# Peptides against a protein of PDB entry 3NZW, part 113

Target 1, 212 residues: chain A of PDB entry 3NZW
Amino acid sequence: TTTLAFRFQGGIIVAVDSRATAGNWVASQTVKKVIEINPFLLGTMAGGAADCQFWETWLGSQCRLHELREKERISVAAASKILSNLVYQYKGAGLSMGTMICGYTRKEGPTIYYVDSDGTRLKGDIFCVGSGQTFAYGVLDSNYKWDLSVEDALYLGKRSILAAAHRDAYSGGSVNLYHVTEDGWIYHGNHDVGELFWKVKEEEGSFNNVIG
Target 2, 222 residues: chain B of PDB entry 3NZW
Amino acid sequence: QFNPYGDNGGTILGIAGEDFAVLAGDTRNITDYSINSRYEPKVFDCGDNIVMSANGFAADGDALVKRFKNSVKWYHFDHNDKKLSINSAARNIQHLLYGKRFFPYYVHTIIAGLDEDGKGAVYSFDPVGSYEREQCRAGGAAASLIMPFLDNQVNFKNQYEPGTNGKVKKPLKYLSVEEVIKLVRDSFTSATERHIQVGDGLEILIVTKDGVRKEFYELKRD

## One batch from the design tools (peptide; made by RFdiffusion4, then SolubleMPNN)

Design b2_p18_5_s2 (from b2_p18_5, 12 letters changed)
Fold by OpenDDE base, seed 2:
Structure b2_p18_5_s2 (fold): chain B 212 residues (1-212), chain C 222 residues (1-222), chain A 18 residues (1-18)
Amino acid sequence: as target 1 above (212 residues)
Amino acid sequence: as target 2 above (222 residues)
Amino acid sequence: VKSTFNEAFALTPLPFDL
C-alpha cells in the first residue's frame, strides 16, 4: 500500500493506491483505501484490510453519533483521537493499521492526523503511509511547496502514488485522488496505474528506466 | 504443534452479470491427500435471494454460513420480514468474521445476489472480514489458477481492440448467463486438471429476480 | 507487517494487507 496526504494553500490532497495483497498474491487491484466518513472528513487505510475497514467504518459511526448528539460535526482532532484511543486499547492484540484522518472544520481548518496501531497519533502537514511510503516521499518531498496550485497539488499527489506503484511491488492498481476544501472533499477520479504510467512517461519524459 | 485449522480444499467462484449473479463451487471435500466426500455442497441459498459460500476449513465455513442464515432469520423477526439487501448482508458477514478477528474463521467467503437496483452483485471477504463488491472473484485452493482467467475473460484485462496498437482497451460489457456459465465450467474443468483439491462435481447457483436456480455438472473424479 | 495469524499457523487463506 501507498497512501499520502498533504496540506497546501488550497487545502488537502489525499491520494492512495488500490492494491491488496496476501503475501505474494495480489488479492485485489480495486480496493477502496479511502473511507468517506462525512462530506468533510476522510480516513485512509494501510495495513490489515479488515482492521482498517472495520474500525474506520466504526469511526464513521462514532463521528455520526457525535453530530447527532452535539449538533455539530466532529473535529478532525476528536475523530482521530477516538480512533487512536481505540487502537491503543488493542495495543499488543495484533491490529495492523496505518491511517490518516483528513478533514476540514471551521475550528481547525484543513487538518491531517496520522494514527497507527502502535497508538501513535501525529498532527502534520505531509504524511505518506504504507510499504511504498518512501517512494512516495521521494517524489512528494522533491516537489512539495505550500503555494502549489490545486492542479499541481493534485498532480503531485497522483504522481507520488504512481512512483510508489512503480517501485513497490505491494502497491498498484489505480490511484484514487481527493481534494479536501472548506466545502468538503472532492473526488478526482480513479486513475489506472497502467494507463497513467504511460501517459506520465510520455508527458514528462520520465520513467526512463522503462523503454517504451 | 497443534493446528486448530484444517484445510478441506475446494474452490469457489462468483461472477456478477447485469441482472443476475452466479456463485459456483466444486463438491470435493478433502483432508491432505484423502477425499472425504465427492459431493459435499459448499454453496448455499441463504434466503432473500442471497447465496453464500465460505471455502477453506469446512468446519469454519459451515459455522459461518449457519450463523449468517440465523442472522437472516433474526433480521426478519426484528424488521417485519424486510428483505435483507445484499449490501447489508455483506456488512453483517463482516461483523461475523471480524467478531473472531483474533481466532479467525479460516475461510474465503463469497456471497452473490442482486443489489437494490436489480443488478448482479458479488461480494468477497478475507478471513477477518474485509470485503469488496467485485464483478468476479475466485476463492479457495485453485483461486490462483482461476482468478487471472477471470481478469482476462470477465474484466477483459490485457485485451485491446485489434488494429489499435494496444491503445484502445476492449470495452467492458456484461456477459450473458450462458456466457458466464461457460466461463465457470471452463474455470472448474481447467482447475480440476491442475489442482488435486478440486474436482468431482460443480454446483452452480444462479440468482435472478425470479429466485435461485441450481445447476450441477460432473467434474473429473481422479 | 505482522500476519493476523500466528506465524505458527501461517497457512492460506491469509488476511489481506493494504
Scores: peptide ipSAE 0.297, ipTM 0.784, DockQ to the pose 0.104; fails the geometry check
Fold by OpenDDE base, seed 3:
Structure b2_p18_5_s2 (fold): chain B 212 residues (1-212), chain C 222 residues (1-222), chain A 18 residues (1-18)
Amino acid sequence: as target 1 above (212 residues)
Amino acid sequence: as target 2 above (222 residues)
Amino acid sequence: VKSTFNEAFALTPLPFDL
């Protein structure tokens, strides 16, 4: 898996691959590694597929209960804390989760929290999570700046996942791309890695380690 | 050492069509190199036009299917005989599987039916309850032999339009019931030739708006 | 609760990893 999220002047970019594996077996190429918790809040999935899918779906229910009780949307800080508290209660039980909770509230603005099954909870501007994270960071860190246009930021997110899909055997399938703003998240499509690779190679003159 | 799990072999396969879905399984049950039964059905009609199979350790599979059938019954009691939708069934099965997260059911689960729009639906599960809706899925012993074939013949992977120099992919289209049955039969016939844990018989459950139909075919009995 | 998912009792089929 490779997931990433970063803050920039235009909000948040979230980009993820879609491969699931069982050892050396490619179990799926079409997994949705982003949960849409509400129109303003996303969760990303890395690690055990069932652990992430079950508990992030549960988190969605807790976020909805908050809205019903408090008559306002849950904060990104509170949503991430609920998940963090839950996984901490299971510490040592063998949950495998590397998650990012990404969203917008009027109080916080665009916000990203990293939450993992070790009990770590971090607020930050840039995270890459999964077996391909180091490959994604290599591209992302080299090209990131706060003042990216929305178009350039979307491309950078997509391009960073593509780099990880190319080098990490456990990442691939497609890139799912999101832009989070004050108006909520916008889905920017599913980009097949096979088609995207050749397009990017041609347009950039990159990936010269592969002979066409 | 206490080993609570066995492996009973076999293979299952689901394919969704436009207005139908199929779930198929061989009828061989094995332990190690011994055939326990040449006819032990592993695909079940669960009511509400939902068919289910949980392949791997048969004791766990039977337990899971029994629990799901009971869940359907209680759903009717609690919701004035409302039909359980396939997406709600998938969510329910996730909870059944994940409820044993720390002592899992040793199975690959597939369900098939129609969605609320009348379109064919196949859902597949890992042993602990992650799930995905797909057009096709193979599970069990020969899944590694069948799944690549389904990728090519159902999802048209690596197929291109002639004369386009590989630039235009073959368009996705639904397959007819007859085409799907042919693919299922070819899949199991081929798997039987190359895998000792697959054979004897093939049972196919076909779900349409008119209900569940069963078909049976002989496989090699070696 | 000790996970029955130890190396000695590897699950076949295996859970999916992301």
Scores: peptide ipSAE 0.304, ipTM 0.787, DockQ to the pose 0.084; fails the geometry check
Fold by OpenDDE base, seed 4:
Structure b2_p18_5_s2 (fold): chain B 212 residues (1-212), chain C 222 residues (1-222), chain A 18 residues (1-18)
Amino acid sequence: as target 1 above (212 residues)
Amino acid sequence: as target 2 above (222 residues)
Amino acid sequence: VKSTFNEAFALTPLPFDL
């Protein structure tokens, strides 16, 4: 898996691959590694597919209960804290989760929290999570600027996942791309890695380690 | 050291059509190199036009299917005989599986039915309850032999329109029930030739708006 | 919740990893 999220002047970009594996077996190429918790809040999934899918879906229910009780959308801080508190209760039980809770509230603005099954909860501007994270960071860190246009930021997110998909055997399938703003998240499509690779190679003159 | 799990072999396969879905399984049950049964059905009609199979350790599979059938029954009691939708069934099965997260059911689970729009639906599960809706899925012993074939023949992976120099993919289209049955039969006959845990018989459950029908075909009994 | 699963036993089918 490779997931990433970063803050920039235009909000948050979230980009994820779609491969699941069982050892050397490609279990799926079409996994949805983003949960749409509400129109303003996303969760990303890395690690155990069931652990992430189950508990982030549960988190969605807790977020909805918050809205019903408090008559206000849950904060990104509170949503991420609910998840971190939950996984911390299971510490040592063998949960495998590397998650990012990304969203917008009026009080916080665009916000990203990293939460993992070790009980770590971090607020930050840039995270890459998964087996391909270092490959994604290599591209993301080298091109990241706060002042990126929305178009450039979307491309950078997509391009960083593509780099990881190229180098990490456990990442691939497609890139799912999101832009989070004050008006909520916007889905920017599913981009097949095979097609995207050749397109990017041609347009950039990159990936010269592969002969067409 | 005691292993709480067995492996009863077999293979299952789900394919969704436009207005139907198919869930098929062989009828061989084995332990190690011994055939326990040549006809032990592992695909079940669970009611509400939902068919289910949980392939791997048969004791776990049977337990899971029984729990799900009971869940359907209680759903009717609690919700005035409301039909359980396939997506709700998938969520319920996730909870059944994940409820044993720390001592999992040793199974690959597939369900098939129609979604709320009357479109064919196949959901597949890992042993601990991650799930995905797919057009096709193979599970069990010969899944690695069948799944790539399904990628090619259902999802038309790596197929291109002739004369386009590989630039135009073969368009996705729904398969007819007859075409799906042919693919299922070819999948299982091929798998039987290459895997000792697959054979004897093929039972196919076909879900349409009119209900569930069953077809049976003999497989090699080697 | 404590794990009751003995990891000494390889699960095949394996849980999916992301």
Scores: peptide ipSAE 0.308, ipTM 0.782, DockQ to the pose 0.082; fails the geometry check
Fold by OpenDDE base, seed 1:
Structure b2_p18_5_s2 (fold): chain B 212 residues (1-212), chain C 222 residues (1-222), chain A 18 residues (1-18)
Amino acid sequence: as target 1 above (212 residues)
Amino acid sequence: as target 2 above (222 residues)
Amino acid sequence: VKSTFNEAFALTPLPFDL
């Protein structure tokens, strides 16, 4: 898996691959590694597929309960804390989760929290999570600027996942791309890595290690 | 060290069509190299136009299917005989599987049916309850032999329109029930030739708006 | 690859990793 999220002047970009594996077996190329918790809140999935899918779905329920009780959308801080507290209760039980909780609230603005099954909870501006994270960081860190346009930011997110999909055997399939703003998240499509790779290679003159 | 799990072999396969879905399984049940049964059905009609198979360790599979059937029954009791939708069934099965997260059911689960729009639906589960709706999925012993074939023949992976220099993919289209049955039969006959844990018989459950029908085909018995 | 299963019981089918 390779997931990433970053804050920039235009909000948050979230980009993820779609491969699941079982050892050397490619179990799926079409996994949805982003859960749409509510119109303003996303969760990303890395690690155990069931652990992430189950608990982030559960998180969605907790977020909805918060909204019903408090008559206000849950904060990104609180949502991420709920998940963090939960996984911490299971610490040592063998959960495998690397997640980012990304969203917008009026009080916080665009916010990203990293939460993992070790009980780590971090607020930050840039995270890459998964087996391909270092490959994604290589591209992302080299090109990241706060002042990116929305278009450039979307491309950078997509391009970073593509780099990881190229180098990480456990990442691939497609890139799912999101832009989060004050108006909520916007899905920016599913981009097949096979098609995207050749397009990017042609347009950038990149990936010269691959002969077309 | 004590291993609580057995492996009863076999293979299952689901394919969703436009207005139908198919879930198929071989009828071989094995332990190691011994055939326990040449006809032990592993694909079940669970009611509400939902068919289910949980392939791997048969004791776990049977337990899971039984629990799900009970869930369907209770759903009717609690919700005035409301039909359980396939997506709700998938969620329920996730909870059944994940409820044993730390001592999993040792199975690959597939369900098939129609979604609320009458479209064919196949859901597949890992042993601990991650699930995905897909157009096709193979599970069990010969999944690694069949799944790539399904990628090519159902999802048209690596197929391009002739004369386009690989620039135009073969368009996705739904397969007819007859085409799907052919693919299923070819998949299982091929798998039987290459995998000792697959064979004897093929049972296919076809879900349409009119209900579930079953077809049976002989497989190689060696 | 860290399997979600204890290696002692790592038979197929295996849980999926992301």
Scores: peptide ipSAE 0.297, ipTM 0.775, DockQ to the pose 0.106; fails the geometry check

Design b2_p18_5_s3 (from b2_p18_5, 13 letters changed)
Fold by OpenDDE base, seed 2:
Structure b2_p18_5_s3 (fold): chain B 212 residues (1-212), chain C 222 residues (1-222), chain A 18 residues (1-18)
Amino acid sequence: as target 1 above (212 residues)
Amino acid sequence: as target 2 above (222 residues)
Amino acid sequence: PRSTFTAPFALTPLPFDL
C-alpha cells in the first residue's frame, strides 16, 4: 500500500493506491483505501484491510453520532482521537492500521492526523503511509511547496503514488485522488496505473529505467 | 504443535452479470490427500435471493453460513419480513467475521445476488471481514489458477482491440448467463486438471430476479 | 481480558494487507 495526504494553500490532497495483497498474491487491484466519513472528512487505509475497513467504518458511525448529538460536525482532532483511543485499547492485540484522518472544519481548517495501531497520533502537513511510503516521499518532498496550484497539487499526489506503484511490489492497481476544500472533498477519479504510467512517461520523459 | 484449523480444499467462484449473478463451487471435500466426500455442497441459498459460500476450513465455513442464515431469520423477525439487501448482507457478514478477528474463521467467503437496482452483485471477504464488491472472484485452493483467467475473460484484462497497436482496450461488457456458465465450467475443469483438491462435482447457483436456480456438472473424480 | 490468541496463517486463506 501507498497512501499520502498533504496540506497546501488550496486545501488537502489525498492520493492512494488500490492494491491488496496476501503474501505474494495480489488479492485485489480495486480496493477502496479511502473511506468517505462525511462530505468534509476522509480516512485512509494501510495495513490490515479488515482492521482498517471495520474500524474506520465504525469511526464513521461515531462521527455521525457526534453530529446527531451535538448538531455540529465532528472536528478532525476529535475524530482522529476517537480512532486513536480505540486502537490504543487494542494495543498488543495485533491490529495493523496506518491511517490518515483528513478533513475540514471551520474551527480547524484543513487538517491531517496520522493514526496507527501503535497508538501514535500525529498532526502534520505531509504524510505518506504504507510499504511504498518512502517512494512516495521521494517524489512528494522533491516537488512539494505550500503555494502549489490545485492542478499541480493533484498531479503531485497522483505522481507520487505512481512512483510508489512503480517501485513497491505491494502497491499498484490504480490511484484514487481527492481534493479536500472548505466545501468538502472532491473525488478526482480513479487512474489505472498501467495507463497512467505510460502517459506520465511520455509527457514527462520520465521513468527512463523502462524502455517504451 | 496443535493447529486448530484444517484445510478442506475446494474452490469457489462468483461472477456477476448484468441482471444475474452466479456462485459456483466444487463438491470435493478433502483432508490432506484423502477425499472425505465427493459430494459435499459448499454453496448455499441463504434466502432473500442471496447465495453464500465460505471456502477453506469446512467447520468454520459451515458455522459462518449457519450464523448468516440465522441472521437473515432474525432480520425478518425484527424488521417486518423486510428483504435483506445484498449490501446489508455483506455488512452483516463483515461483523460475523470480524467478531472473531483474534480467532478467525479460516475461510474465503463469497456471496452473490442482485443489488437494489436488480444488477448482479458479488461480494468477497477475507478471513477477518474486509469485503469488496467485484465483478468476479475465485476463492479457495485453485483461486490462483482461476482468478487470472477471470481477469482476462470477465474483466478483459490485457486485451486490446485488433489493429490499435495496444492503444485501445477491449471494452467492458456484461456476459450472458450462458457465457458465464461456460467460463465457470471451463474454470473448474481446468482447475480440476491441475489441483488435487478440486474435482468430483461442480454446483452452480444462478441468482436472477426469478430466484435461485441450481445446476450440477460432473468433474473428474481422480 | 481479551484473548491474545494468534491464529496460524501458514495456510491459505490469508488476511488481506493494504
Scores: peptide ipSAE 0.276, ipTM 0.772, DockQ to the pose 0.079; fails the geometry check
Fold by OpenDDE base, seed 3:
Structure b2_p18_5_s3 (fold): chain B 212 residues (1-212), chain C 222 residues (1-222), chain A 18 residues (1-18)
Amino acid sequence: as target 1 above (212 residues)
Amino acid sequence: as target 2 above (222 residues)
Amino acid sequence: PRSTFTAPFALTPLPFDL
């Protein structure tokens, strides 16, 4: 898996691959590694597919209960804290989760929290999470600026996942791309890595290690 | 070392059509190199136009299917005989699987039915309850032999329009029930030739708006 | 609730990793 999220002047970009594996077996090329918790809040999935899918779905239920009780949308800080508290209770039980909780509230603005199964919870502006994270960081850190246009930021997110899909055997399939603003998240499509690779290679003159 | 699991072999596959879905499985049950049964059905009608199979360790598969059938029954009691939708069934099965997260059911689970729009639906599960809706899935012993074939013949992977120099993919289209049945039979006959844990018989459950139909075909008995 | 039992996994079927 490779997932990333970053803040910039235009909000948040979230980009993820879609490969699942079972050892050396490619179990799926079409996995949704982003959960749409509500119109303003996303969760990303890396690690055990069932652990992430089950507990982030549970988190969605807790976020809805908060909204019903408090008559206000849950904060990104509170949502990430609920998940962090839960996984911490299971510490040592063998949960495998590397998650980002990304969203917008009027109180917080655009916000990203990293949460993992070790009980780590970090607020930040840039995270890459998964087996391909180092490959994604190599592209992302080299090109990231706060002042990116929305178009350039979307491309950078997509391009960073593509780099990871190219180098990490456990990442691939497609890129799912999201832009989060004050008006909520916008889905920017599913981009097949095979088609995207050749397109990017032609347009950039990149990936010169591959002849064709 | 203590190992509570067995492996009973066999293979299952699901394919969704436009207005139907198919879930098929062989009828061979094995332990190691011994055939326990040449006809032990592993694909079940669970009611509400939902068919289910949980392939791997048969004791776990049977337990899971029984629990799901009970869940359907209780859903009717609690919700005034409301039909369980295929997406709600998938969520329920996730909870059944994940409820044993630390002592999993040792199975690959597939369900098939129709979605709320009457479109064919196949859902597949890992042993601990991650799930995805897919157009096709193979599970069990010969899944590694069948799944690449389904990728090519259902999802048209690596197929291109002639004369386009590999630039235009073959367009996706739904398959007819007759085309799907041919693919299922070819998949299982081929798997039987190459995998000792697959054979004897093939049961195919076809789900349409009119209900569940069952077909049976002989496989090689070697 | 946590189980005291850690299930052994064979090569197949396996939980999916992301």
Scores: peptide ipSAE 0.265, ipTM 0.769, DockQ to the pose 0.079; fails the geometry check
Fold by OpenDDE base, seed 1:
Structure b2_p18_5_s3 (fold): chain B 212 residues (1-212), chain C 222 residues (1-222), chain A 18 residues (1-18)
Amino acid sequence: as target 1 above (212 residues)
Amino acid sequence: as target 2 above (222 residues)
Amino acid sequence: PRSTFTAPFALTPLPFDL
């Protein structure tokens, strides 16, 4: 898996691959590694597929209960804290989760929290999470600027996942791309890595290690 | 060291059509190299136009299917005989599987049915309850032999329009029930030739708006 | 953050990893 999220002047970009594996077996190429918790809040999935899918779905229920109880949307800080507290209770039980909780609230603005199964919870502007994270960081860190246009930011997110999909055997399938603003998240499509790779190679003159 | 799990082999396969879905399984049940049964059905009609199979350790599979059937029954009691939708069934099965997260059911689960729009639906589960809706899925012993074939023949992976120099992919289209049954039969006959844990018989459950029908085909009995 | 890759169980069928 490779997931990333970053803050920039235009909000948050979230980009993820879609491969699941079971050892050397490619279990799926079409996994949805982003949960749409509400129109303003996303969760990303890396690690155990069931652990992430189950607990982030559960988190969605907790976020909805918060909204019903408090008559306002849950904060990104509180949503991430609920998940962090939950996984911390399971510490040592063998959960495998690396998640980013990304969203917008009026009080916080665009916000990203990293949460993992070790109980780590970090607020930050840039995270890459998964087996391909280092490949994604190589591209992302080299091109990241706060002042990116929305178009350039979307491309950078997509391009960083593509780099990881190219180098990480455990990442691939497609890129799912999101832009989060004050008006909520916008889905920017599913981009097949095979098609995207050739397009990017042609347009950039990149990936010169591949002949064709 | 005590191993609580057996492996009863076999293979299952789901394919979703436009207005139907198919879930198929071989009828071989084995332990190691010994055939326990040549006809032990592993694909079940669970009611509400939902078919289910949980392939791997048969004791766990049977337990899971039984629990799900019971869940359907209770759903009717609690919700005025409301039909359980396939997506709700998938969520329920996730909870059944994940409820044993730390001592999993040793199975690969597939369900098939129709979604609320009457479209064919196949859901597949890992042993601990991760699930996905897909057009096709193979599970069990010969899944690694069949799944690449399904990628090619159902999802048209690596197929291109002639004369396009590989620039235009073969368009996705639904397969007819007859085409799907042919693919299922070819999949299982091929798998039987290459995998000792697959064979004897093939039972296919076809889900349509009119209900569940069953078809049976002989497989190699070696 | 660290890699979230976890080795699959030594059992087949295996849990899926992301």
Scores: peptide ipSAE 0.244, ipTM 0.761, DockQ to the pose 0.216; fails the geometry check
Fold by OpenDDE base, seed 5:
Structure b2_p18_5_s3 (fold): chain B 212 residues (1-212), chain C 222 residues (1-222), chain A 18 residues (1-18)
Amino acid sequence: as target 1 above (212 residues)
Amino acid sequence: as target 2 above (222 residues)
Amino acid sequence: PRSTFTAPFALTPLPFDL
């Protein structure tokens, strides 16, 4: 898996691959590694597919219960803390989760929290999470600036996942792309890595390690 | 060292059509190199136009299917005989699987049916309850032999329109029930030739708006 | 992720990793 999220002047970009594996077996190329918790809040998935899918779905239920009880949308800080507290209770039980809770609230603005199964919870502006994270960081850190246009930021997110899909055997399939604004998240499509690779190679003159 | 799990072999396959879905399984049950049965059905009609199979360790598979059938029964009691939708069934099965997260059911689970729009639906599960809706899935012993074939023949992977210099992919289309049955039969006959844990018989459950139909075909008995 | 289930015995089928 390779997931990323970053803050910029235009909000948050979230980009993820879609491969699942079982050892050396490619179990799926079409996994949805983003859960849409509400119109303003996303969760990303890396690690155990069932652990992430089950507990982030549960998190969605807890977020909805918060809205019903408090008559206000849950903050990104509170949503991420609920998940962090949950996984920390299971510490040592063998859960495998590397998640980002990304969203917008009027109180916080655009916000990203990293949460893992060790109970680590970090607020930050840039995270790459998964087996391909270092490959994604290599591209992302080299091109990131706060003042990116929305178009350039979307491309950078997509391009960073593509780099990871190229180098990480456990990442691939497609890129799912999101832009989070004050008006909520916007889905920017599913981009097949096979088609995207050749397009990017031609347009950039990149990936010269591949002859084609 | 004690291993609580067995492996009863076999293979299962689901394919979704436009207005139907198919779930097929061989009827061989094995332990190690011994054939326990040449006809032990592993694909079940669970009611509400949902068919289910859980392939791997048969004791776990049977337990899971029984729990799901019981869940359907209770759903009717609690919700005034409301039909359980295939997506709700998938969520229910996730909870059944994940409820044993730390001592999993040793199975690959597939269900098939119709969605709320009357379109064919196949859902597949890992042993601990991650799930996805797909057009096709193979599970069990010969899944690695069949799944690449389904990628090519159902999802048209690596197929291009002639004369386009590989620039235009073969368009996705639904297959007819007759085409799907041919693919299922070819999959299982081919798997039987290359995998000792697959053979004896093929049972196919076809789900349509009119209900569940069963078809049976002989496989090699070697 | 390379494994999500640690047990003293090998399991196949394996859970899916993301």
Scores: peptide ipSAE 0.255, ipTM 0.767, DockQ to the pose 0.111; fails the geometry check

